# Peptides against a protein of PDB entry 8OXM: the designs that were tried, part 237

Target 1, 371 residues: chain A of PDB entry 8OXM
Amino acid sequence: FKAEFRLAGGVNLPKIIDCVGSDGKERRQLVKGRDDLRQDAVMQQVFQMCNTLLQRNTETRKRKLTICTYKVVPLSQRSGVLEWCTGTVPIGEFLVNNEDGAHKRYRPNDFSAFQCQKKMMEVQKKSFEEKYEVFMDVCQNFQPVFRYFCMEKFLDPAIWFEKRLAYTRSVATSSIVGYILGLGDRHVQNILINEQSAELVHIDLGVAFEQGKILPTPETVPFRLTRDIVDGMGITGVEGVFRRCCEKTMEVMRNSQETLLTIVEVLLYDPLFDWTMNPLKALYLQQRPEDETELHPTLNADDQECKRNLSDIDQSFNKVAERVLMRLQEKLKGVEEGTVLSVGGQVNLLIQQAIDPKNLSRLFPGWKAWV

## One batch from the design tools (peptide; made by RFdiffusion4, then SolubleMPNN)

Design b2_p23_1_s3 (from b2_p23_1, 12 letters changed)
Fold by OpenDDE base, seed 2:
Structure b2_p23_1_s3 (fold): chain B 371 residues (1-371), chain A 23 residues (1-23)
Amino acid sequence: as target 1 above (371 residues)
Amino acid sequence: DKVLEEKNEKIIKNLEEIAKKLA
């Protein structure tokens, strides 16, 4: 390791450390502090298993459908080493950076990212109708620009087209697998884009198994398919390549039902894998930018007094785990809202739910559903 | 630290064993 470190952006200011490998190559490593990286490590292994299933199927293999994975070495409950995703940028950094964001560069007369955030925060405690109206006003005055990512990075038209297809396939694969696993907290800083491959890298996997639905502001979409995400696909949007890749991914997931249930069952009952949502985690995920200053979680709260009878915690945990498994089984059977759907019907419903401005307007403002 | 590393190695190993049984 070099003695020098760099700060990465973001609230937790993770340290970028340069490591010289045994091969003499310098590799950047991200040291996250304060986060439990065990969940990220476990979910990366689940993604590798999903990738193995996708590589076995001829139709998904031909389409190169994969979830991008990164190496996670959890060191403690509050620290770990991530392989720094070299040549990746958060989609939020590209889109809504205050000084050089693509929205400001390409749409200088639109609302600023700050104005959009402020408008949505003002209605956060309002009715769904008021949230919807303000969300539609924000969307009208904040038009998508993510098409420019591939245009800026890939000047050759043939390369540009290939990379746009790689992006679209990556969104499709991660959306469907993310839905099956119940991944939440898909805000614009938790999704990286590779500047060379145009593939997405999902980070911060701390909301899984639909635990985003029990947040103080429940998650209302199955995955991130916002206007900028769609704009990055180009003129066809969600139609054609994206839809077909979702259907083929869903087909593999449904045909792998027993495998996926067995994996998830083992994970849910692993006493070392804390997937449950706790009130402090929920508060942290939905903190206001103004509240970030005060809550240093002095998690010096004595481990002693939550001697809730181990029996009652275990019974409540087991009921939640059973409910998660039942819901996973429903998804893998194509059961949505009590109806059995075909793969095409299920994928269509999920796309419609993800792009519905009524669902998007109900999300926590920090999720930035207008981006 | 060591106890957490051993626990994490055990989780990873269990997942690798599951992956091998499913392969």
Scores: peptide ipSAE 0.021, ipTM 0.549, DockQ to the pose 0.023
Fold by OpenDDE base, seed 4:
Structure b2_p23_1_s3 (fold): chain B 371 residues (1-371), chain A 23 residues (1-23)
Amino acid sequence: as target 1 above (371 residues)
Amino acid sequence: DKVLEEKNEKIIKNLEEIAKKLA
């Protein structure tokens, strides 16, 4: 290991450490402290399995539909080493960095990221109608700029076009697989983009199996398909390449129903894999920036052995696991709102749900649905 | 307990079969 480390941004101040492997190659590693990386590690294995399914299908293989994976080595329940995705940047850093973010550079007369967040935080406890109105005002005064990522990184028009297609395919694959696995909306800092491939890397997979729907502010979208995410696809947006890649990914997922159900069933009943949402995790995921001062991380969750009878915990867990499996089976059958949809119909519904400003306006403001 | 064990054994067996098909 090199003696120097860099801090990655964020509450847990993860350390980026350069290491030289026995092969003489330098590798960056992210050392997360106080984060449970077990969920990330498990979800990376699931993504590898999804990638295997996608590579077996001729249509998805020809389209190079894959989810980017990273290596996770859990060191403890509260620490681990991530292979830092070298040459990646958080989408949130590119878009809304306070100093040099793309919104500030390309749209200097728009609202600042802080103004947008403030406006949405002010209405957080308000009606859905008030949230929608303020979200629309924010959206009018905060126009998407993510198209400029590929334009800045890829000056050659042919390369630019190819990389924009790679991005669009990556969004499509991750969106559909993310929907199947119930990853929900993804915070803009938890989506990395590779500066060379234009592919997305999803990190911090602490919400899965639709557990985002039981947060204090429930998730209302199947995946992140915000205006900037769409803007990165170029002028056709969600139409054409994105839609077709979603359909082909969904087709592979639905045709792999038995495999995916079996995998998820194992994971749901693995006693080492805590996928359930707990109140402390929910508070952490949806804490206000102002509340960061009082949550001393000293709440050892260990001491409240509420002696809920092992039987009642187990029955509640089993009911949640069964509900997750039933919902997964519905998704893989194309059952949405009690109706069986075709792959195209299901993908269309999911896209419409994900881009609906009424759904986006109801998301937790901390996750910046206007970005 | 027994129903959960039988489910887990069936799951493990299915995963082993999937792993064999994936190999």
Scores: peptide ipSAE 0.010, ipTM 0.425, DockQ to the pose 0.018
Fold by OpenDDE base, seed 1:
Structure b2_p23_1_s3 (fold): chain B 371 residues (1-371), chain A 23 residues (1-23)
Amino acid sequence: as target 1 above (371 residues)
Amino acid sequence: DKVLEEKNEKIIKNLEEIAKKLA
């Protein structure tokens, strides 16, 4: 291992470590701390199963609809090596890096990413109306630039067009699969883009099965479809290719209802797979930058065996698991807010929810819904 | 450590068996 490490960004600040193998080859490894590697490994297997379903359907196979996966190698309870997605960059690093981020380069007179975050943090405890007004002011003074990713990386017009389509298909597939699995909104550092394929890789899958809705600031979007994510699709935005790819992905998911329910049921009741939101994880995911200084992990959780009656914990867990399965069944039937929707109707509702500035303004400011 | 490797291997194996039944 080299003595130097880089931060990949993201909520869990995973460390990129360069290691030289016994073969003399340098390999980048993502070293993630804490228990989240198991959830990442499990979710990668679920994505592989979703990819198998997508490859069986002629319409999704013809469109090359896949969710990008990465290899997770758990090393210990609190450490594992992710096979680093070679040739990927976090979209947040490209967009809002303080030195050379695309917003600073292309929009030097707009608000800085820091100014946007500060304005939204100041209204975090305010009304939804005040949050919406400040979010709209931020959005007006922080214009999308993610179109420039494909323009910088792909100079040939035919290649540029193909890669923009690959990006749009990747966003569509990951958005719908992510919605079905309840991944919710994704921090911009937890979405990588491949610099060669323009496909997205989702990392840090520690929030699943709509557990983002039970956070102190609940998620209000089904997936991340922010202004920069849409800008990367080009002039058509969410219309045309994106919408059609979402509909075809949703059609395959709904037609695979029994399979997906069986998979998720096995995962939810696996005593080795902790998918539940715990208070420490919730606090960590929505921690303020100002609060980082005081939480020394001097919680020696003394193993006070809180003999909470095993019966009450098991009953509470089972009720949460049943609720997750019921909500998954509703999604796969097209039941939204008590109404049965067609695939097109359901996809339309999800897109409208994801792009609604009222929903985006209510998200946790640390997740940068204006990016 | 070893108990957790065995646990992760068991989860992965169960998912691979499900994936094989679904294949």
Scores: peptide ipSAE 0.024, ipTM 0.568, DockQ to the pose 0.023
Fold by OpenDDE base, seed 5:
Structure b2_p23_1_s3 (fold): chain B 371 residues (1-371), chain A 23 residues (1-23)
Amino acid sequence: as target 1 above (371 residues)
Amino acid sequence: DKVLEEKNEKIIKNLEEIAKKLA
């Protein structure tokens, strides 16, 4: 290992370290502290299984629909090593970095990322109507710029078009598989983009099976399909390639129902896989950036054995696991809001839910729904 | 540490066996 490290962005300031393998090759490693990487490791294996299903289908194989995966080595319940995806950047770093973010470079007269965040934090405890009005004002004065990612990285027009297509396919595949698995916490630091492939890499998979809906501020969207995410697709936005790739991915997921249910059932009842949302994790995920200074690290989570009888914990756990399996079965049947939808109908509903400014305005301000 | 590595290896192995049955 080299003695020097770089800090990655985000709350936990993960350390990027360079290591020399026994093969003499330098490899970048991300050392994440204070997080349980077991959930990331498990979800990467689930993504590999989804990729196998997508590779078997001729329509999804021809479109190269895959979820980008990375190697996770959990070291402890509170630490691990990620294989750092060399040549990736968080979409949030590209878009809204304080120094040279794309919004500041291309839209210097728009609101700053800080002004947008401040306005949405001021209304965080207000009505849904007040949140919606302020969100619309923020959106009017903060126009999307993510189209410039591919324009900066790919100067050849033919390469640029191919990479924009790869991006759109990656968003579609990860959005549908993420929805099926109930993946939450899709803020702009938890989504990386590969600077060579234009494909997305989803990290920090610690909110799954719709556990984002039980956060203090519930998640109101099935996946991240914000204005910048759509702007990266080009002039057709969600229409054409994105919609078609979502439909083809959803067809494969629905046709693999028994397989996906069996996988998720084994995971939900694995005593080593803690997928349940706990109150401390919920508080941490929705902590205000301003409150980071006052939460002294002296929450010794003393094992206050909340002596809930082991029997009551097990019964409550089993009921939550059963509910997750039932909801997964509904999604794979196309049951939305008590109605059975076609693949096209289900994908259309999910797109409409994800782009609805009323849903986006209700998200936690740290999710940055205006980006 | 060893107990956590053995636990993680067991989860990964179980997922690999599921993936092989699905393959």
Scores: peptide ipSAE 0.023, ipTM 0.552, DockQ to the pose 0.023

Design b2_p23_1_s4 (from b2_p23_1, 11 letters changed)
Fold by OpenDDE base, seed 1:
Structure b2_p23_1_s4 (fold): chain B 371 residues (1-371), chain A 23 residues (1-23)
Amino acid sequence: as target 1 above (371 residues)
Amino acid sequence: DEVLEEKNKKIIENLLEEAKKLA
């Protein structure tokens, strides 16, 4: 290992360590020091299964619909190494880096990313109406720029067009698979883009099975489809390629209902797979920048054996697992708000929910729904 | 695969011990 490490950025501050293998090859490794790696590993296995289903179907195979996966090696309950996604950048780093972010470069007269965050934090405890008004003011003064990613990376017009299509297909596949698995909204630092393929890589999969809906500020979108995410698709936005790829992905997921339910059931009842939301994880995910100063982890977990009756914890867990399975079954049947929808109807509802400024304005401001 | 997992496990146990000494 080299003595130097780099921070990858983002909330978890994962350490990038350069390792020289016994083969003399340098390999970048992402070291996480918290429990999230087991969940990441399990979710990568589920993504590989979804990719297998997508490759079996002729329509999704022809469109090359895949969710990008990375290797996770869990080492302990609280540590492991991720294969660093070489040639990727966080979309948040490209868009809203304070020095050279695309918003600052292409829209120097717009609000800064800091001004946008400040305005949305000031209204965090206000009404939904006040949040919506401030979100619309922020959106008017912070215009999308993610179209410039493909324009900067791919100078040849034919390559540029192909890579923009690859991006759009990747967003569609990850959005629908992410919805089925209940990944919810994704922080902009937890979505990487490959600088060669224009495909997305989702990292830090610590919120799954709609556990984002039970956060102190609940998630209001099925997946991240913010204005910059849409701008990267080009002039057609969510129409045409994106919509068709969502529909074809959803069709494969719905037709694979029994297989998906069986696999998720095994995972939900695996005693080694903690997918449940705990108060510390919830606090960490929605921590304010102002609250960083007081949480010294002087949680001396004194082993107060809270002999909470094993029976009541087990019954509570089983009821949560059953509700997750029931909701997964509903999604795979096309049941939304008690109504059975066609694949096209369900995909349309999900797109409308994901792009609705009223839903986006209600998200936790730390997740930057205006980006 | 197993030999790579065991080598990776040992490398990172050592990195965690070094990281604990630097914290």
Scores: peptide ipSAE 0.000, ipTM 0.284, DockQ to the pose 0.028
Fold by OpenDDE base, seed 3:
Structure b2_p23_1_s4 (fold): chain B 371 residues (1-371), chain A 23 residues (1-23)
Amino acid sequence: as target 1 above (371 residues)
Amino acid sequence: DEVLEEKNKKIIENLLEEAKKLA
């Protein structure tokens, strides 16, 4: 290990360390404290399995449909080492960095990222109608710019076209697989973009199996398909390449139902894999910036031995696990709201749900649905 | 705990290998 470390931003202040391997190669590593990296490790294994299924199918293989994965080494329940995704940047850092973000550079007369966040925070406790009106005002005065990522990084037109295609395929694959697994917390800091490949890397995989729907502000979208995400696809938006890649990914997932159910069942009943949403995790994910000052975590986890009988906890857990498996089976059958849909019908419904301003306006302001 | 982790890791590895054979 090198003697120096850098702090990555964020509440847990993860440490970026450089290590020299026995092969003499320098590798950047992210040391997270207080996070259960076992969840990330498990979800990376599930993504590797999904990639195996996608690589076997001729239509998804020809399209190079893959989810980008990273190495996770859990060291304990509260610590581990992530392979830092070298040559990636959070999409939020590119788009809405306060100093040199793409929105400020390309749209200097639009609302600032801070003004947008403030407006949405002011209506956070208001009606859905008031949230929708303010969200539409924010969207009108904060226009998409993510098309410029590929234009800045790839000056050759042929390379630019290939990279925009790689981006669009990566969004499609990760969106559909993320939906099947019920992956939540897809805010702009949890999605990295590779500066060389234009592929997305999803990090912080702790909200899975639709546990984002039981947050104090429930998640109302199946995946992140916000205006900037769509703008990165270019002039066709969600039509053409994105839609076809979603359909081909969904077809492979539905045809792999038994394999996916078996693996998720083993994971849901793994006593070491705490996928359930707890109140402390919910508070952490939806904490207000104003509340950062007073919550010293002096909540010793010891005192909330509300002795719910072990039997009642186990029965409650089993019922939640069964419900997750049933919902996964429904998704893999194309059952949406009690109706069986074709692959094209299901993908269309998911796209419409993900881009609906009414759904987007209801999200927690920290998710930044206007970006 | 370590014995259970190693056992679960082997179960997941075996399931991943079986999933590699079945598809």
Scores: peptide ipSAE 0.005, ipTM 0.365, DockQ to the pose 0.020
Fold by OpenDDE base, seed 5:
Parts: sequence; C-alpha cells; structure tokens
Structure b2_p23_1_s4 (fold): chain B 371 residues (1-371), chain A 23 residues (1-23)
Amino acid sequence: as target 1 above (371 residues)
Amino acid sequence: DEVLEEKNKKIIENLLEEAKKLA
C-alpha cells in the first residue's frame, strides 16, 4: 500500500488508497470504516444476477442495459475494502461542490447549495404545505445544470450523443432495479458517474427492501429522478429513451419473478446479512450537520441487552421478512396501491411519483431533492 | 464545515490504521 491517501466526498469521507498487487499493477481501493460492507457485497451479487437476466433478453441486451458493479471485500462488520471505481466522481461533487460545483460555474446568480440546504432545513419540522412552498422557491432559484457534465467531458458531438444515451440507459436500469429491490438513501454522494462511460455507479447500498420508508423522515420517491438527473438526459427528459428503457427493464424483472423471489428469500433469511433498519442506523442516516456537535462519540454501543426474549426478536424478524417478500411479489406482479398495472402503467406511476414536487419536498434535506 | 472536515479526517485516519492492522 502507498502511504498517501485521498478523501472521497460524503459524510464518512472514505479513503482512496493506492495498492500495488503481486502482479506489479497499481489498483485504487476505497477503505470504508464504521460501516457494514456485507450489505454492499450482497447487493452487488443481486445486481450481477439482474445483469445476467438483462443480458439474456434480446431487447435489453441490444440497449446494453446494465447496472455498474464493483468488488466489495468485507473485512469485518465495521470495515472493508471496496474496489474504487477509477474514473468516477460523485454527482454531488460535480454539481454542488463548495469550490467549483457546476451550479456555481453555470448559474452564479442562483441560490448557493448552502442557501438551498439552509432554507430546506429551516422548514424540516414544518407542515407539508410549508415544505412544498419553500421547495418550489428553492427550485425556481436553483436551475438544473447536469447537461454540462457530458458537454465538458465529451467534446465530439457524436461521442457526446452516445454518452448521453449511455447515461439515460444507466439511470433507467438502475432506477427500475433499485425500485424492485427497494433501494433507498439515493443522495447525491451515493451515486457516482463514470467520466469515460457516463454510466452511474450506485454505492452505499445499506438501505434496501424499502427500509427507507421506516426512517424518521420516510422516503417518498421510488428512485432518484430529480431535476439534474433529468437534465442529464437532454431535451426529451423522461420521455422516449428513459421511459422505454424503464419499461424493458421492468418487463425482464416481472418475467423473472420466481428467480428474483427465490434469491431475495435466501438473502432475507441469511443470518450474515443484516438488512433490517435499526434505530442507530436511522439516526446516523438522518443526522443533521448541526446535531453532529452534540452526539458525543461516547455512544459506546454498550451491548445494552435489550432482553427482548430471543423468541420475540425471531418472530418480529420473520414477520418483517414475510412483509418484504409479499411487497416484492406485488411489485413483480405490477400491483401498485391495490391495483394491477401493465408494465407501461407501472413505469408511468413510478416516474410520476419520482418527479412529483410534493414527494420531493417531503424528503430529508440531506437527500438534496432540489439537485 | 472546516471543523467537521477535520473531525471526519481524524476519524478516517484512525479507521485506516485499524484497517491496516486487519489487512
């Protein structure tokens, strides 16, 4: 290992280390600590399975629909090594970095990222109506700029068009598979973009199976389809390529129902795979930047044996696992809000839910729904 | 912000030292 490291963006600021393999090749690795990388490792295996299903179907194969995967080596319950996706950047670092973010460069007269965050934090404990009004004011004064990512990276017009298409396909594939698996915590630091392929890499997969809905501020969107995410698709937005790629991905998922249910069932009952939301994890994910001063690091998770009888824990776990499997089966049948939808109807509902400013305004301010 | 970055930097330094002991 080299002695030098770089910090990646985000709250946990994972360290990028360079290692020389026994083959003499330099490899970048991300060291993440105080985090259970077993969940990321398991979810990467599920994504590889989804990629296998997508590759078998002629329509999804022709469109090159795939989820970008990375290698995860869990070292302990609190540490691990990720293969760092060389040539990726967090979308949040490109868009809203304090020094040189694209919003500041292209929209210098708009609200700063800090002003937007402050306004949404001030209304965090307010009514849904007050949150909606402030969110609309923020959106009016913070216009999308993510179209400039492909324009900066790809100067040739033919390459630019191909990369914008690759981006749109990557958003569609990851959005639908992420919805089926109930993937949450899709904030702007948990989504990387590859600077060469324009494909997305989803990291920090620690909120799955709709566990984002039981957070203190529940998640109200099926996936991230915010204004900047849409702006990166170009002038057609969610219409045409994105919608068609979502529909083709959803067709493959629904036609693979038995395989998906069987694999998720095995994972839900794996004693090494802690997918359940715990109160400490919930507090950590929705911690206010201001509240970090008062959380003394002396949360020694002393094993306060909450002497819930082992029997009551097991019964509660089994009931949650059964509910997750039932909800997964509903999604794969196209059951939404008690109604059976066609693939086109289901995809349309999910797009409408994801772009609804009422749903976006209700998200935790740290999710940055205005970006 | 700067104080938070410095605290996070220190937490991550300790975690890398622990990860280097486990590797």
Scores: peptide ipSAE 0.000, ipTM 0.275, DockQ to the pose 0.040
Fold by OpenDDE base, seed 4:
Structure b2_p23_1_s4 (fold): chain B 371 residues (1-371), chain A 23 residues (1-23)
Amino acid sequence: as target 1 above (371 residues)
Amino acid sequence: DEVLEEKNKKIIENLLEEAKKLA
């Protein structure tokens, strides 16, 4: 390891450390402290399985449909080493960095990211109608700019076109697999884009199996398909390449139902894999920036042995696991709202749900559904 | 804990290998 480290931004101040391997190659590693990386490690294994299924199918293989994975080495329940995704940037950093973000550069007369967040935070406890109106006002005054990512990075028109296709395919694959696994909406800092491949890397997989729906502000979208995410696809948006890649990914997932169910069942009943949402995790995920001062991370979750009888905890856990498995079966059968849909019908419904400004307006403002 | 982690890791690895053989 090199003696120098860099801090990555964020509450837990993860350390970027350069290491030289026995092969003489330098590798960047992110050392997270106070984060449970077990969920990330498990989800990376599930993504590797999904990639194996996608590579075996001729149609998804020809389209190069994959989820980008990273190496996770849990060191403890509260620490681990991540392979730092070298040559990646958070989408949120590119879009809404306060100094040089693409919104500020390309749309200097639009609302600032802070103004948008403030407006949406002011209506957080308001009606869905008031949230929708303010979200529409924010959207009018905060126009998407993510198309410029590929334009800035890829000056050659043929390369630019290829990379925009790679991006669109990556969004499609991650959206559908993310829906199947119940990853929900993804915070803009938890989506990295590779500056060379234009592929997405999803990090911090602490919400899975639709546990985002039981948050204090429940998730209302199947995956992140916000205006900037769509803008990166170019003029056709969700139509054409994205839709077809979603359909082909969904087709592989549905045709792999038994394999997916078996793997997810093993994971759900793994006593070492705490996928369930707890109140402290929910508070952490949906805390206000103003509340950061009082939550001393000294709440050792260890001391409230509420002696809930082991039987009642186990029964509640089993019922949640069964519900997750049932919902996964429904998704893999194309059952949406009690109706069996074709792959095209299911994908269409999911796209419509993900882009619906009524659904987006109801998301937690901290996750910036206008970006 | 470590024995159970290693067991679950092996189960997942085996399922991943079986998933690698079946498709």
Scores: peptide ipSAE 0.006, ipTM 0.355, DockQ to the pose 0.021; fails the geometry check

